# Peptides against a protein of PDB entry 4N3Y: the designs that were tried, part 27

Target 1, 83 residues: chain A of PDB entry 4N3Y
Amino acid sequence: ETRDQVKKLQLMLRQANDQLEKTMKDKQELEDFIKQSSEDSSHQISALVLRAQASEILLEELQQGLSQAKRDVQEQMAVLMQS

## One batch from the design tools (peptide; aimed at target 1 V73 M81, target 1 (a further copy) V73 V79)

Design b2_p22_7 (made by RFdiffusion4)
Pose (drawn by RFdiffusion4):
Structure b2_p22_7 (pose): chain A 83 residues (1-83), chain B 83 residues (1-83), chain P 22 residues (1-22)
Amino acid sequence: as target 1 above (83 residues)
Amino acid sequence: as target 1 above (83 residues)
Amino acid sequence: EELEEEAEELKEEVEEELEEEE
């Protein structure tokens, strides 16, 4: 039946076009997510740089501490030996 | 001509459903791109994190070793002083 | 005994360093 069929096909076309709009919306959200995901991995690399810096500073302090310890033991030994 | 109209609507519905299928395929490709991108970057970042925590545990033990080394040398000074 | 031997080795190293400073 041609009249009822036109109405059914119009309803179906509307539903298909609504579904197409929603799926396009979803694509857009995924594209944005690719971007956000990229910024998050970047922030992770920054946190890693902070850890490297704290470590470099600690290593430097330990190097200085070893030097100081050597120097003062050398003086202590020199006196102990001047006897 | 509700009959010609029906034929037209059937064509439009076929075109919409083909578009929906294609856009759904595109969405799937984006989800796959996201997954692949994340796997890759996780690999790189997990490697940088492993290096960072190794540096950290080692430097911690070196703080201990420095104190212990100073104590050992001090004991040596105590023996040398027994003369 | 081991601690005395390490002390003697440290004293020899310090002597050698003071001779080089002279």

Design b2_p22_7_s1 (made by RFdiffusion4, then SolubleMPNN; from b2_p22_7, 14 letters changed)
Fold by OpenDDE base, seed 4:
Structure b2_p22_7_s1 (fold): chain B 83 residues (1-83), chain C 83 residues (1-83), chain A 22 residues (1-22)
Amino acid sequence: as target 1 above (83 residues)
Amino acid sequence: as target 1 above (83 residues)
Amino acid sequence: SSLREQAQEMMEEQQRLMELER
């Protein structure tokens, strides 16, 4: 009977070890995924920020152009009114 | 001729304004997207971290169980060898 | 979840066995 118990325990030990190894692997994969996901997100956000900055620059340029155009119109109107 | 130039400038001004408004809208949409994406990523990462923590706890429990099982096997083997 | 369930079952079995040895 003791021999049978030992055999049973040995089996359980093997099973437990297998489960442990599997769980360890799964944990590692999760950690790797988290790391990769975080990095990917960071890169994506950075890229989007850069794009937003580019758009901001464009807006500034457009505003300048618009202001200049307005001034030009006013100047031409003034000339027209004086003639 | 000056009148024609004024009309041309007015058209250009209108076109520039339209472009400006469009670009402003696009910028706002990008900013909103960045914000939302960041929040979603943060939530997802947090959830994954919690899952990893749960797995870690499980690993610790399994390790304890495995250690105990090993001790039990050793004890039974010792008894068997003495009989 | 499946992995956790399996682990829990194994732990419970181990506990039962230890109790029988006492």
Scores: peptide ipSAE 0.050, ipTM 0.489, DockQ to the pose 0.006
OpenDDE base, seeds 1, 2, 3, 5: peptide ipSAE 0.035, 0.051, 0.037, 0.043; ipTM 0.489, 0.488, 0.496, 0.495; seeds 2, 3 fail the geometry check

Design b2_p22_7_s2 (made by RFdiffusion4, then SolubleMPNN; from b2_p22_7, 15 letters changed)
Fold by OpenDDE base, seed 2:
Order: C-alpha cells, then sequence, then structure tokens
Structure b2_p22_7_s2 (fold): chain B 83 residues (1-83), chain C 83 residues (1-83), chain A 22 residues (1-22)
C-alpha cells in the first residue's frame, strides 16, 4: 500500500535527520575543541618562548660578569705583585 | 495524492542523505586536523622544553664556573700577599 | 552549517505537513 510506503519513508527521513543533527553537533563540538586547543597551545608555547628568552638573557649576563670578574681580579693581582 | 507524497519524501530523503554524507566528510576532516595539530604541537612543545633545559644547564655551569673562578683567584691573591 | 541547519528544519517542517495531510 502506498500509504504504508509513505509512513516508512517518513520514518526513514526522520532517522536520517536525527543522524544529520547528531553529526552536525559532533562537528560543532570538534570545532570548539580545535579552537580551545589552539588557544591553549598558543599560550603554552608563548610561555615557553618567554622562559627561553629569559634564560638566554641571564646567560649573557653571567658570561659578561664572569669576563669582567676575571679582568678585575687579574688587575688586582698585578697590583699586589708590584707592591 | 499519496503517490505524490511518496515521491516527495523520496526526494527529501535523498537530499538528507547527501547532506549527511557531506557533514560526515567534514567531521572526518576535522578529526584528521585535530590529530595532526596535536602531533605538531606536541613536537614543538617538546623542542622548546629541550631548549629551555639546555639553557638551564648552561646557566648552572656558568654560575658554578664563576664561583670557582672567584675562589681560585682569591686563593692566588692570598698566596701573593704571603710572599 | 547554518544552511544545513535550515535545510534540516525545512525538511522537518515538510514532513510534519505531510503527516498532517496523510
Amino acid sequence: as target 1 above (83 residues)
Amino acid sequence: as target 1 above (83 residues)
Amino acid sequence: DELRKKALELMEQQMAEMQKQA
């Protein structure tokens, strides 16, 4: 019966729409996850970069300090030897 | 007419299936993107961590060296003063 | 996705109308 066919198709269409809606929701959730993950990763990377930069600056300062200290003590030793 | 309704529902069902397929494809692409992005980010973070660790080790070595150098020169100065 | 959402809504409305007529 054609009427039975209509009812069957209506059911199938409803099921298809339900699946489509579910899939769309899943997609949206993934998009939201991507967005959040990207932001989190960006912040983490930025923090690590800042840490690395700070360390590099400190290294330069320490190297400079070491060199200066060496020069200063050498000068003092020279003065002592002349005394 | 019921027959006309059947034809209409068949068309709608085909359209729904087409959209579902498209949405499923989009979802899969997003999943693939998430996977790849996660791997890339992980590698980048790991690299930055290694760099930071290397810098920290170097800082410690420099600090140790500076301290030792200072002690050594002070000892030498003491010897000179005793002479 | 907005277009797809609208399409779903339209289909649902059409189905409801057909059910009432059947």
Scores: peptide ipSAE 0.127, ipTM 0.440, DockQ to the pose 0.003
OpenDDE base, seeds 1, 3, 4, 5: peptide ipSAE 0.121, 0.049, 0.057, 0.042; ipTM 0.436, 0.424, 0.482, 0.451; seeds 3, 4 fail the geometry check

Design b2_p22_7_s3 (made by RFdiffusion4, then SolubleMPNN; from b2_p22_7, 18 letters changed)
Fold by OpenDDE base, seed 3:
Structure b2_p22_7_s3 (fold): chain B 83 residues (1-83), chain C 83 residues (1-83), chain A 22 residues (1-22)
Amino acid sequence: as target 1 above (83 residues)
Amino acid sequence: as target 1 above (83 residues)
Amino acid sequence: SALRQQAQAMMEQMQQQMQAEA
């Protein structure tokens, strides 16, 4: 019967609409998630970069200090030997 | 004592090196994670896009079917009225 | 979307027609 067919088509149409709507929402949610996640991670990476840079500076300073300390020890030893 | 200072500096230097190394590793891990996560999400979004497109096509087809069904019902009614 | 709205309108029209025929 045609009426039965119409009812079936109506149901299918509703289901299709629901699926389409859901899919669109899901897509948008994922896009938003990716965007947010990327931003958060970017900030975290930036923080790590800054930390690395700070550590590098510290290392350089300490190395210079160590070199100087080494020289000082050597000089003191030389003085002792001369005495 | 200078020797004590040297020992202290050596320790600090080692600690700084360790920190630097760790920071660099952490950064790289984060970068890799972001890259992988982004790729995975991109594929997922693409899948959703395809699903949405499929749903849209289905909707259009169903609409056409519904329109035809409507016409069929009307035609049948007209025939009945003429009989 | 326009497509969804159109579909809804069509369904409503069909429902009205079916009710009228009943």
Scores: peptide ipSAE 0.051, ipTM 0.453, DockQ to the pose 0.006
OpenDDE base, seeds 1, 2, 4, 5: peptide ipSAE 0.017, 0.036, 0.041, 0.021; ipTM 0.330, 0.494, 0.497, 0.468; seed 5 fails the geometry check

Design b2_p22_7_s4 (made by RFdiffusion4, then SolubleMPNN; from b2_p22_7, 17 letters changed)
Fold by OpenDDE base, seed 1:
Structure b2_p22_7_s4 (fold): chain B 83 residues (1-83), chain C 83 residues (1-83), chain A 22 residues (1-22)
Amino acid sequence: as target 1 above (83 residues)
Amino acid sequence: as target 1 above (83 residues)
Amino acid sequence: DALRERAQEMMEQQLAQMQAQA
């Protein structure tokens, strides 16, 4: 009977729609996860980069100090040889 | 004594240099960690993006199916009303 | 953080030692 066929198709349509809605929700959750993960990673990497930059500055200053210390030693040696 | 002062300064210089070398190593390890972390995150995000794309394709197919099912129901209803 | 701390400590020590020289 045609009426029974229509009812069957209506049920199938509802079931398909329910599946679609569920899949859409799952996709949204996945996208949200990707976004959050990306932001967290970006934040962490940025913090680490800043740390590395600070270390670079300190290393440069230490190199300056070492160069000066070397000069100081050389001057002291010169004084020792002269006096 | 000047000679003792020179020896002291030489020791200090060596100690400072040792610390500098150690710090440089630590910095390199940090940079390597940042690089590895970034690459790992990039790979993970890329994989998740691909998964999201696959889900998008399935959703589009489901939408097509739903549209067709709706048309089928409408056609069946039309037949029911005519016969 | 530990790296920064060690570097700063060594810098301070180096400066102090250089100032202590006659």
Scores: peptide ipSAE 0.091, ipTM 0.486, DockQ to the pose 0.007
OpenDDE base, seeds 2, 3, 4, 5: peptide ipSAE 0.065, 0.074, 0.071, 0.036; ipTM 0.493, 0.450, 0.486, 0.464; seeds 2, 3 fail the geometry check

Design b2_p22_8 (made by RFdiffusion4)
Pose (drawn by RFdiffusion4):
Structure b2_p22_8 (pose): chain A 83 residues (1-83), chain B 83 residues (1-83), chain P 22 residues (1-22)
Amino acid sequence: as target 1 above (83 residues)
Amino acid sequence: as target 1 above (83 residues)
Amino acid sequence: VETVEEKIQEIFDTMEEKLDEA
């Protein structure tokens, strides 16, 4: 039946076009997510740079501490030996 | 001509359903791109994190080793003084 | 005295080598 059929096909076409719009919306959200995923990995690298900095500072202090310890032991030893 | 109209709507519905199939395929490609990109970057970052925590536990033990080294040398000074 | 000086030097060289490796 040609009349009922036109109405059914119009309903189906409307539903297909609504579905197409929603799926395009989803694609857009995925494209945005690619961007956000990239910014998050960057922020992780920044946190890693902070850890490297704290470590470089600590290592430097330990190097200085070893030097100071050697120097003062040298003086202590020099006196103990001046006797 | 509701019969010509029906033929037209059938064509339009076929074109819409083909478009929906294609766009769904595109979405799948984006989800796959996201997954591949995250796997890659996680590999790189987990490697940087492993290096960072190894530097950290080592430097911690070196703080200990420095104190312990100073104590060992001090005991040596105490023996040297018994003379 | 020579043995004690050598032990103190060895402690400092070992510690310096550990810090350079770090």

Design b2_p22_8_s1 (made by RFdiffusion4, then SolubleMPNN; from b2_p22_8, 14 letters changed)
Fold by OpenDDE base, seed 2:
Structure b2_p22_8_s1 (fold): chain B 83 residues (1-83), chain C 83 residues (1-83), chain A 22 residues (1-22)
Amino acid sequence: as target 1 above (83 residues)
Amino acid sequence: as target 1 above (83 residues)
Amino acid sequence: VEEILQKIEQIFRDLQEQIDRL
């Protein structure tokens, strides 16, 4: 009777250990996945930010061009006033 | 001559304005996309973290169960030695 | 012609204001 009980408990122990090992593996996989996902997202966002910055530069260039055009127009005004 | 110059500048101005408007729109779209991407990523990562925490809890429960099972087996062994 | 130039200048000012809001 007691022998049978020991054997039963040994089986339960083995089963628990197997489940534990599986769960530990699953946890590790989840952590790895989170890390990978975070890294990928970070890289993507960084790339998008850089693209936005490129647009900002374009705006600055346009502003500069506009300022120059304004000056040119003003110069033409002066010419017209003198004539 | 000056009239021609004015007309030229007016055309340049219109072109610049059109490009500016396009650029502003593009920038806004990029910013919106970045925001959306960031939000989505954040939510996904949070969900995964919660799942990992659930696994952690399971591991703790399994460890506790395993420890108890081990003690039970040891008790049964002691009984056998006495018989 | 001067009036046209003044209008152009105003357009530039308006555009600059828009840019500054970005």
Scores: peptide ipSAE 0.084, ipTM 0.476, DockQ to the pose 0.097
OpenDDE base, seeds 1, 3, 4, 5: peptide ipSAE 0.079, 0.050, 0.058, 0.054; ipTM 0.476, 0.463, 0.465, 0.464; seeds 4, 5 fail the geometry check

Design b2_p22_8_s2 (made by RFdiffusion4, then SolubleMPNN; from b2_p22_8, 16 letters changed)
Fold by OpenDDE base, seed 2:
Structure b2_p22_8_s2 (fold): chain B 83 residues (1-83), chain C 83 residues (1-83), chain A 22 residues (1-22)
Amino acid sequence: as target 1 above (83 residues)
Amino acid sequence: as target 1 above (83 residues)
Amino acid sequence: VEQILQEIEQIFRDLQQRIDAL
């Protein structure tokens, strides 16, 4: 009977809608998680990059210091050679 | 005395070298950590993106199914109205 | 003394090579 068929289809529609709603929610949660994870990782990496840069600066300063020390030693050598 | 100056400079050089070596090691460790962290995060995000995409496909299929079901119900209703 | 200075110079050269390898 057609009426029974309509009722059956209405039930199927409700069930499908429920599943759709659930899936939509799940999708949204995943997207939110991805966004948050990406942001967190990005900030962490940025912080680590800054630390690495600080170390690089120190290395450069040390290099300059060593270069100066070398020059000073060479100057002392010259003095010794003349004595 | 120049000799004493040389000895002092030698000590300074050793100390500077030790510090340089330490700093170089620290820098390398930081770079390695950054690289690993970035790779891990990237892979995690990629996996999550794939999951989200799968959900999106399912949503589209469900939406199509719901639309068809709605049309079927409407058709059945029309038949009932004519009876 | 000159020998000591030569050794120091060598140390500096070695350090520079290591720095350049960074």
Scores: peptide ipSAE 0.078, ipTM 0.458, DockQ to the pose 0.030
OpenDDE base, seeds 1, 3, 4, 5: peptide ipSAE 0.061, 0.071, 0.064, 0.038; ipTM 0.456, 0.455, 0.454, 0.415

Design b2_p22_8_s3 (made by RFdiffusion4, then SolubleMPNN; from b2_p22_8, 18 letters changed)
Fold by OpenDDE base, seed 5:
Structure b2_p22_8_s3 (fold): chain B 83 residues (1-83), chain C 83 residues (1-83), chain A 22 residues (1-22)
Amino acid sequence: as target 1 above (83 residues)
Amino acid sequence: as target 1 above (83 residues)
Amino acid sequence: VDEILAEIEKIFEDLQARIEAL
C-alpha cells in the first residue's frame, strides 16, 4: 500500500540525511587536515631552508679562511727558503 | 722558529679542510631532506585533495537523491490525498 | 499517514537548510 511506500521513503530519507551529515563532517575534517598539514610543512621547510642558508654562509667563511691560511703558509715557506 | 709556525698552519689548514668537508656534507643532506620532504608532502596533499573532491561528488549525489526523494514523497502524498 | 508526512516534510526542510548552509 501507499502507506508502506511512504514509510519506506521516510526511512531512506533519514538514512540519506545521516549519510549526508557524516559525509559533510568527513569532508570538513579532510579540508582542515589539508590546511593544517600544508601550513606545518610550509613552516618546517622554511626553517630548513634557513638552516641550509646558514650552512652556506659558514662554507663561504671557511673557504675564505682556507685561502688566507694557504697564503700564510706560502709566505712562511718563502721565509724558510730565504733564511 | 718559522718551521714550527709552518707546521702549526698546516695543521690548522687540515682542520679547516675537514670542517669544510663536514659542512658541505651537512648542507647537502639538508637540501636532500628539503627536496624529499617537499615531494612527499606534495604527493600526500594531492591525494587528500582528491579524497575531498570525491566527498564533494558524493555530497552532490546525495543532494540530488534527496531532491528526487522529496518529489517522490510529494507525489505519494498527492495520491493519498486523492484516494 | 499524516504524521509520517509531516515528519518527512520536516526532514526535507532540515536537509534543505543544511544544504543551503554549505
Scores: peptide ipSAE 0.028, ipTM 0.425, DockQ to the pose 0.052
OpenDDE base, seeds 1, 2, 3, 4: peptide ipSAE 0.025, 0.025, 0.024, 0.025; ipTM 0.433, 0.423, 0.433, 0.425; seed 2 fails the geometry check

Design b2_p22_8_s4 (made by RFdiffusion4, then SolubleMPNN; from b2_p22_8, 17 letters changed)
Fold by OpenDDE base, seed 1:
Structure b2_p22_8_s4 (fold): chain B 83 residues (1-83), chain C 83 residues (1-83), chain A 22 residues (1-22)
Amino acid sequence: as target 1 above (83 residues)
Amino acid sequence: as target 1 above (83 residues)
Amino acid sequence: VQEILQQIQQIFEQLQQQIEAL
């Protein structure tokens, strides 16, 4: 019966439309998530890089202090050896 | 007194060494973390992109199905109207 | 005393090498 066929097709159309809407939404959510994740990672990495740079500066300060201490020790040794 | 100075320098050296070791360790940990985080993010993003692509294919299939269903409904409607 | 100072200097040199390796 044609009437039954039309009703069946109408149902199928509604179902397909619902699935399409759902899939479109899911795709959009995935795209948004990818974007957000990428941005978050970028910011986190940048922050960590800055922290590493701060540690590097501290290393330089320690190096300077160590070099000075070495020189001071050498001077004291020279005085002792000359006495 | 020279002896006191030497003792002080020894203490300072130990302290400097401890600080240096700590700083070196911290720097290495930061570098490792940055690397790991970057790799993890890259893999995660890639996986999400693949999922999005799969959803896109599904969308195309649904669109095709929807278009076909629409055509079928239109054909049936035409038959009904001609009867 | 001189021996102690020499040991200290050796430690300084070791630390310097470690710094340079970073």
Scores: peptide ipSAE 0.056, ipTM 0.439, DockQ to the pose 0.097
OpenDDE base, seeds 2, 3, 4, 5: peptide ipSAE 0.027, 0.029, 0.019, 0.026; ipTM 0.445, 0.452, 0.403, 0.440; seeds 3, 5 fail the geometry check

## One batch from the design tools (peptide; aimed at target 1 V49, target 1 (a further copy) S55 L58)

Design b2_p23_1 (made by RFdiffusion4)
Pose (drawn by RFdiffusion4):
Structure b2_p23_1 (pose): chain A 83 residues (1-83), chain B 83 residues (1-83), chain P 23 residues (1-23)
Amino acid sequence: as target 1 above (83 residues)
Amino acid sequence: as target 1 above (83 residues)
Amino acid sequence: DELETQLNQAETELESLRTSLDD
């Protein structure tokens, strides 16, 4: 039946076009997510740089501490030996 | 001509359903791109994290070793003083 | 001397990690 069939096909076409719009919306959200995911990995690298900096500072302090310890032991030994 | 109209709507519905199929395929490609991109970057970052925490536990033990080394040298000074 | 060698090795590791983070 040609009349009922036109109405059914119009309903189906509307539903297909609504579905197409939603799926395009989803694609857009995925494209945005690619961008946000990239920003998040960057922020992780920054946190890693902070860890490297704290470590470089600590290592430097330990190097200085070893130097100071050698120097003072040298003086203590020099006196102990002046006797 | 509701019969010509029906044929037209059937064509439009086929075109919409083909478009929906293609856009769904595109979405899948984006989800796959996201997954591959995340796997890659996680590999790189988990490697940088492993190096950072190794530096950290080592430098911690070196703080301990420095104190211990100073104590050992001090005991040596105590023995050298018994003379 | 052993502690100094370990600190130098740690320094080289941190310079290598720093170069990797800068790239």

Design b2_p23_1_s1 (made by RFdiffusion4, then SolubleMPNN; from b2_p23_1, 15 letters changed)
Fold by OpenDDE base, seed 2:
Structure b2_p23_1_s1 (fold): chain B 83 residues (1-83), chain C 83 residues (1-83), chain A 23 residues (1-23)
Amino acid sequence: as target 1 above (83 residues)
Amino acid sequence: as target 1 above (83 residues)
Amino acid sequence: DALERRLEESQERLRELRAELEA
């Protein structure tokens, strides 16, 4: 009987250790998830920033084109008035 | 013909202006999206960090519990050996 | 939430183990 009791206690100790190991694993998984999520978000934000910069360039080009077009219209109108 | 050319140029100017306005709107929407996404990500990461900290606390408690359990097992084994 | 629950369950199991050892 004493031997059986010892075996029982040993089993309980093993179970406790297993729970600890499981908890350690869970913690690690959570940390990994945070890391991955942060990296993904960072990359996405960076990509969006680059897209915004592209839009900025396009906007500047359109503004320049608009200014030129305005000048062209004004010039043509002046020609018509002189005719 | 000159009049027709002026009308054509005026149309082109209007089209250019429309494109400019559209691009400005698109840029603004993108900036707003980036801002919102960044805020959401920041909040999410903060929440996850807090959860990780909670897990850390639990892990420490489990470790302490395991140590106590081990001591209890050893004590019980000693009692059994003395019996 | 799932992770928190698992950790809580693990903590409870450990408490139970200690209680069983003391009984």
Scores: peptide ipSAE 0.049, ipTM 0.422, DockQ to the pose 0.028
OpenDDE base, seeds 1, 3, 4, 5: peptide ipSAE 0.025, 0.024, 0.028, 0.028; ipTM 0.429, 0.425, 0.424, 0.430; seeds 1, 3, 5 fail the geometry check

Design b2_p23_1_s2 (made by RFdiffusion4, then SolubleMPNN; from b2_p23_1, 14 letters changed)
Fold by OpenDDE base, seed 4:
Formats: sequence, structure tokens, C-alpha cells
Structure b2_p23_1_s2 (fold): chain B 83 residues (1-83), chain C 83 residues (1-83), chain A 23 residues (1-23)
Amino acid sequence: as target 1 above (83 residues)
Amino acid sequence: as target 1 above (83 residues)
Amino acid sequence: SSLEERLRESQRELEELRAELEA
């Protein structure tokens, strides 16, 4: 009868709603995960970039020091050869 | 004497070169790590985005189904009330 | 999001319909 049909449809609606709610939750969790993962990766990369930049600065300073030291050695060698 | 001074400077240069080489290696490793990490994160995020999109499609389909089911139930209720 | 809001509204409407059927 029509009553039985209505009850069947009510059950179908309940099941569909449950699935919809679950899927909605899953989607939200994925979006949140993506956002958090992206932010975390961005922060990590930024930190590593800063570290790399610090290393680059040190390299430049060392290169300058080495160049000066080389000049000093050359000067001392010249003095030695003339002594 | 000048000879001793030269030897001292040579040692200093060697030490500085060693430090420079080490720092260059460290910098390169960091750059490689940043690149790889960024690529890996990008791939992971892309995969998750696709999954989220699939969930969104499913949600839309379920919503359409629920809307139809609602209409069907309303129709059956109308028939029931008129019976 | 707009989709999420629409889905919540649909769920509310379905719940109301169920309540009416059970009354």
C-alpha cells in the first residue's frame, strides 16, 4: 500500500542523508588537511631557504677572506724571494 | 721569520678552504632538499585535491538524489492524505 | 562553501519531511 511505500522512501532518504553527511565530513577533512599540509610545507621550506641564505652569506665571507689571505701569502713570498 | 709566516698563512688558507668546501656542500644539499620537498608536497597536495573534487562530485549527486526522493515522498504523502 | 551550505539546507528540509511523515 501507499503507507508501505512511504516508509520505504523514508528509509531510503535516511540512508542517503547518512551517506551525504559522511561524504561531507570526509570532504571537509580533506580540505583541512590540504590547507594544513600546504602551510606546514610552506613554513618548512621558508626556514630551509633562510638557512641556505645564511650559508650563502658565509660562503661569500669566506671567499673574501681567502682572497685576502692569498694576497698576503703572495706578498710574503715576494719578500722572501727578495731576502 | 718570513718562512714561518708563510707556512702559517698556508695552513690558514687550507683550513678556510676546507670550511668553504663544507659549507658549499651543505648549501647544495639544502637546495636539493628544498626542491625535492617542494615537489613531493606539490604532488601530494594535487592528489588530495583530486580526491576532494571526487567527493564534491559525489555530494552533488547525492544532493540531487535526495531532492528527487523528497519530491517522491511529498507526492506519496499527498496521495495518502487524499485516500 | 556554497555547496556545503546547500547540502545542509537540503538535509534540514529532509529532516522536516521525515518528521511530518512520522507524525
Scores: peptide ipSAE 0.041, ipTM 0.464, DockQ to the pose 0.035
OpenDDE base, seeds 1, 2, 3, 5: peptide ipSAE 0.038, 0.041, 0.033, 0.033; ipTM 0.466, 0.459, 0.444, 0.460; seed 5 fails the geometry check

Design b2_p23_1_s3 (made by RFdiffusion4, then SolubleMPNN; from b2_p23_1, 16 letters changed)
Fold by OpenDDE base, seed 2:
Structure b2_p23_1_s3 (fold): chain B 83 residues (1-83), chain C 83 residues (1-83), chain A 23 residues (1-23)
Amino acid sequence: as target 1 above (83 residues)
Amino acid sequence: as target 1 above (83 residues)
Amino acid sequence: SELEARLQELQQQLAELKAELEA
């Protein structure tokens, strides 16, 4: 009886160990995926931020140009009205 | 001549304004995309972290069970040897 | 989850085995 119980326990140990190893592997895979995903996302976001910043610079330049052009038009209109 | 200059400047203003509006739209779209992407990534990472944590808890339980089972086997083996 | 269910099964089996030893 004791012998049979020992054998049963040994089998259970093996089964538990198998599950443990599987779970360890799964956990590691998830951690690796999280790490990679985070890095990829970070890089993508950084690239997009740079693009947005470039757009901002262009906007500022355009606004400056628009303001200057408006002033130029106003000046020429004034000249026209005086002539 | 002045009239022609004014008309030219007015056209330039319209063109500049069109470019400005386009750039503003583009910038906004990028910002919106960045925001959405960041939120999506954050949610995904959080979900994965939770799964990893669940795996960790399971690992701890399995390790505990394995240790206990080992002790139980050892105890029964001792009994067997004494009989 | 499947893993949790399996763990619970093993725990139950272990408990039953312990009970048998005590009987």
Scores: peptide ipSAE 0.037, ipTM 0.417, DockQ to the pose 0.026
OpenDDE base, seeds 1, 3, 4, 5: peptide ipSAE 0.027, 0.019, 0.032, 0.022; ipTM 0.420, 0.376, 0.420, 0.420; seed 5 fails the geometry check

Design b2_p23_1_s4 (made by RFdiffusion4, then SolubleMPNN; from b2_p23_1, 13 letters changed)
Fold by OpenDDE base, seed 4:
Structure b2_p23_1_s4 (fold): chain B 83 residues (1-83), chain C 83 residues (1-83), chain A 23 residues (1-23)
Amino acid sequence: as target 1 above (83 residues)
Amino acid sequence: as target 1 above (83 residues)
Amino acid sequence: DELEARLEALQEELAALKAELDA
């Protein structure tokens, strides 16, 4: 009968609505996860960039020291040649 | 002496180079991870969107069916009232 | 990469210094 059919449809509608709500929630949670993960990773990358920059500074200092050492060696050699 | 100083600088440079290489590798791996993770997540989100759309279509169909069923019930009631 | 290029340059400089010291 029609009344029973209506009740059946109401139940089906409720089930579909529940499924939709669940799916929407799952989607939102996934998006939130990606956002958080991306932010965390971004910070980690930034830290690595800073480490690289520190290494760059160290390399520059070493380069200067090495250049000076080279000059010192050359000067000593010149003295030896003049002696 | 200068020679020993040069050797010290060479060691320091080697250490700095090793650290830099490690840092660069770590950075690259992290970037690759983020890229892959983002792609996977994007596909997953797309699938969820499709599921949501399917649910929406189902809901619309159920709503139409429910509306029709209600009309049928009302018609039957009208007939009973006229009898 | 700029840092890699700098490292290579320093390596070459070190090699040159070694050659001078060993001469």
Scores: peptide ipSAE 0.039, ipTM 0.414, DockQ to the pose 0.015
OpenDDE base, seeds 1, 2, 3, 5: peptide ipSAE 0.038, 0.033, 0.031, 0.028; ipTM 0.416, 0.454, 0.411, 0.413; seed 3 fails the geometry check

Design b2_p23_2 (made by RFdiffusion4)
Pose (drawn by RFdiffusion4):
Structure b2_p23_2 (pose): chain A 83 residues (1-83), chain B 83 residues (1-83), chain P 23 residues (1-23)
Amino acid sequence: as target 1 above (83 residues)
Amino acid sequence: as target 1 above (83 residues)
Amino acid sequence: LEQQLEEQETELAEFRESLEEAE
């Protein structure tokens, strides 16, 4: 039946076009997510740089501490030996 | 000509359903791109994290070793003083 | 202890270069 068939096909076409719009919206959200995922990995690298900095500072302090400890042991030994 | 109209709507519905299938395929490709990108970046960053925490535990033990080294040398000074 | 501190300094310098490249 040609009349009922036109109405059914129009309903189906509307539903297919609504579904196409929603799927395009989803694609857009995925494209945005690729971008946000990339910003998140970068922020992870910044946190890692902060950890490296704190470690470099600590290592430097330990190097200085070893030097100071050698110097003052040298003086203590020099006195102890002047006797 | 509701019969010619029906033929037209059937063509339009076929075109819409083909477009929906294609766009769904595109979405899948984006989800796959996201997954591959995340796997890659996670590999790189998990490697940087492993190196950072190794530096950290070692530097912690070196704080301990420095104190202990100073104590050992001090005991040596105490023995050298018994003379 | 001095040798371990020198080795760790080299490893931190190489790790820093790796972080700059990762940026």

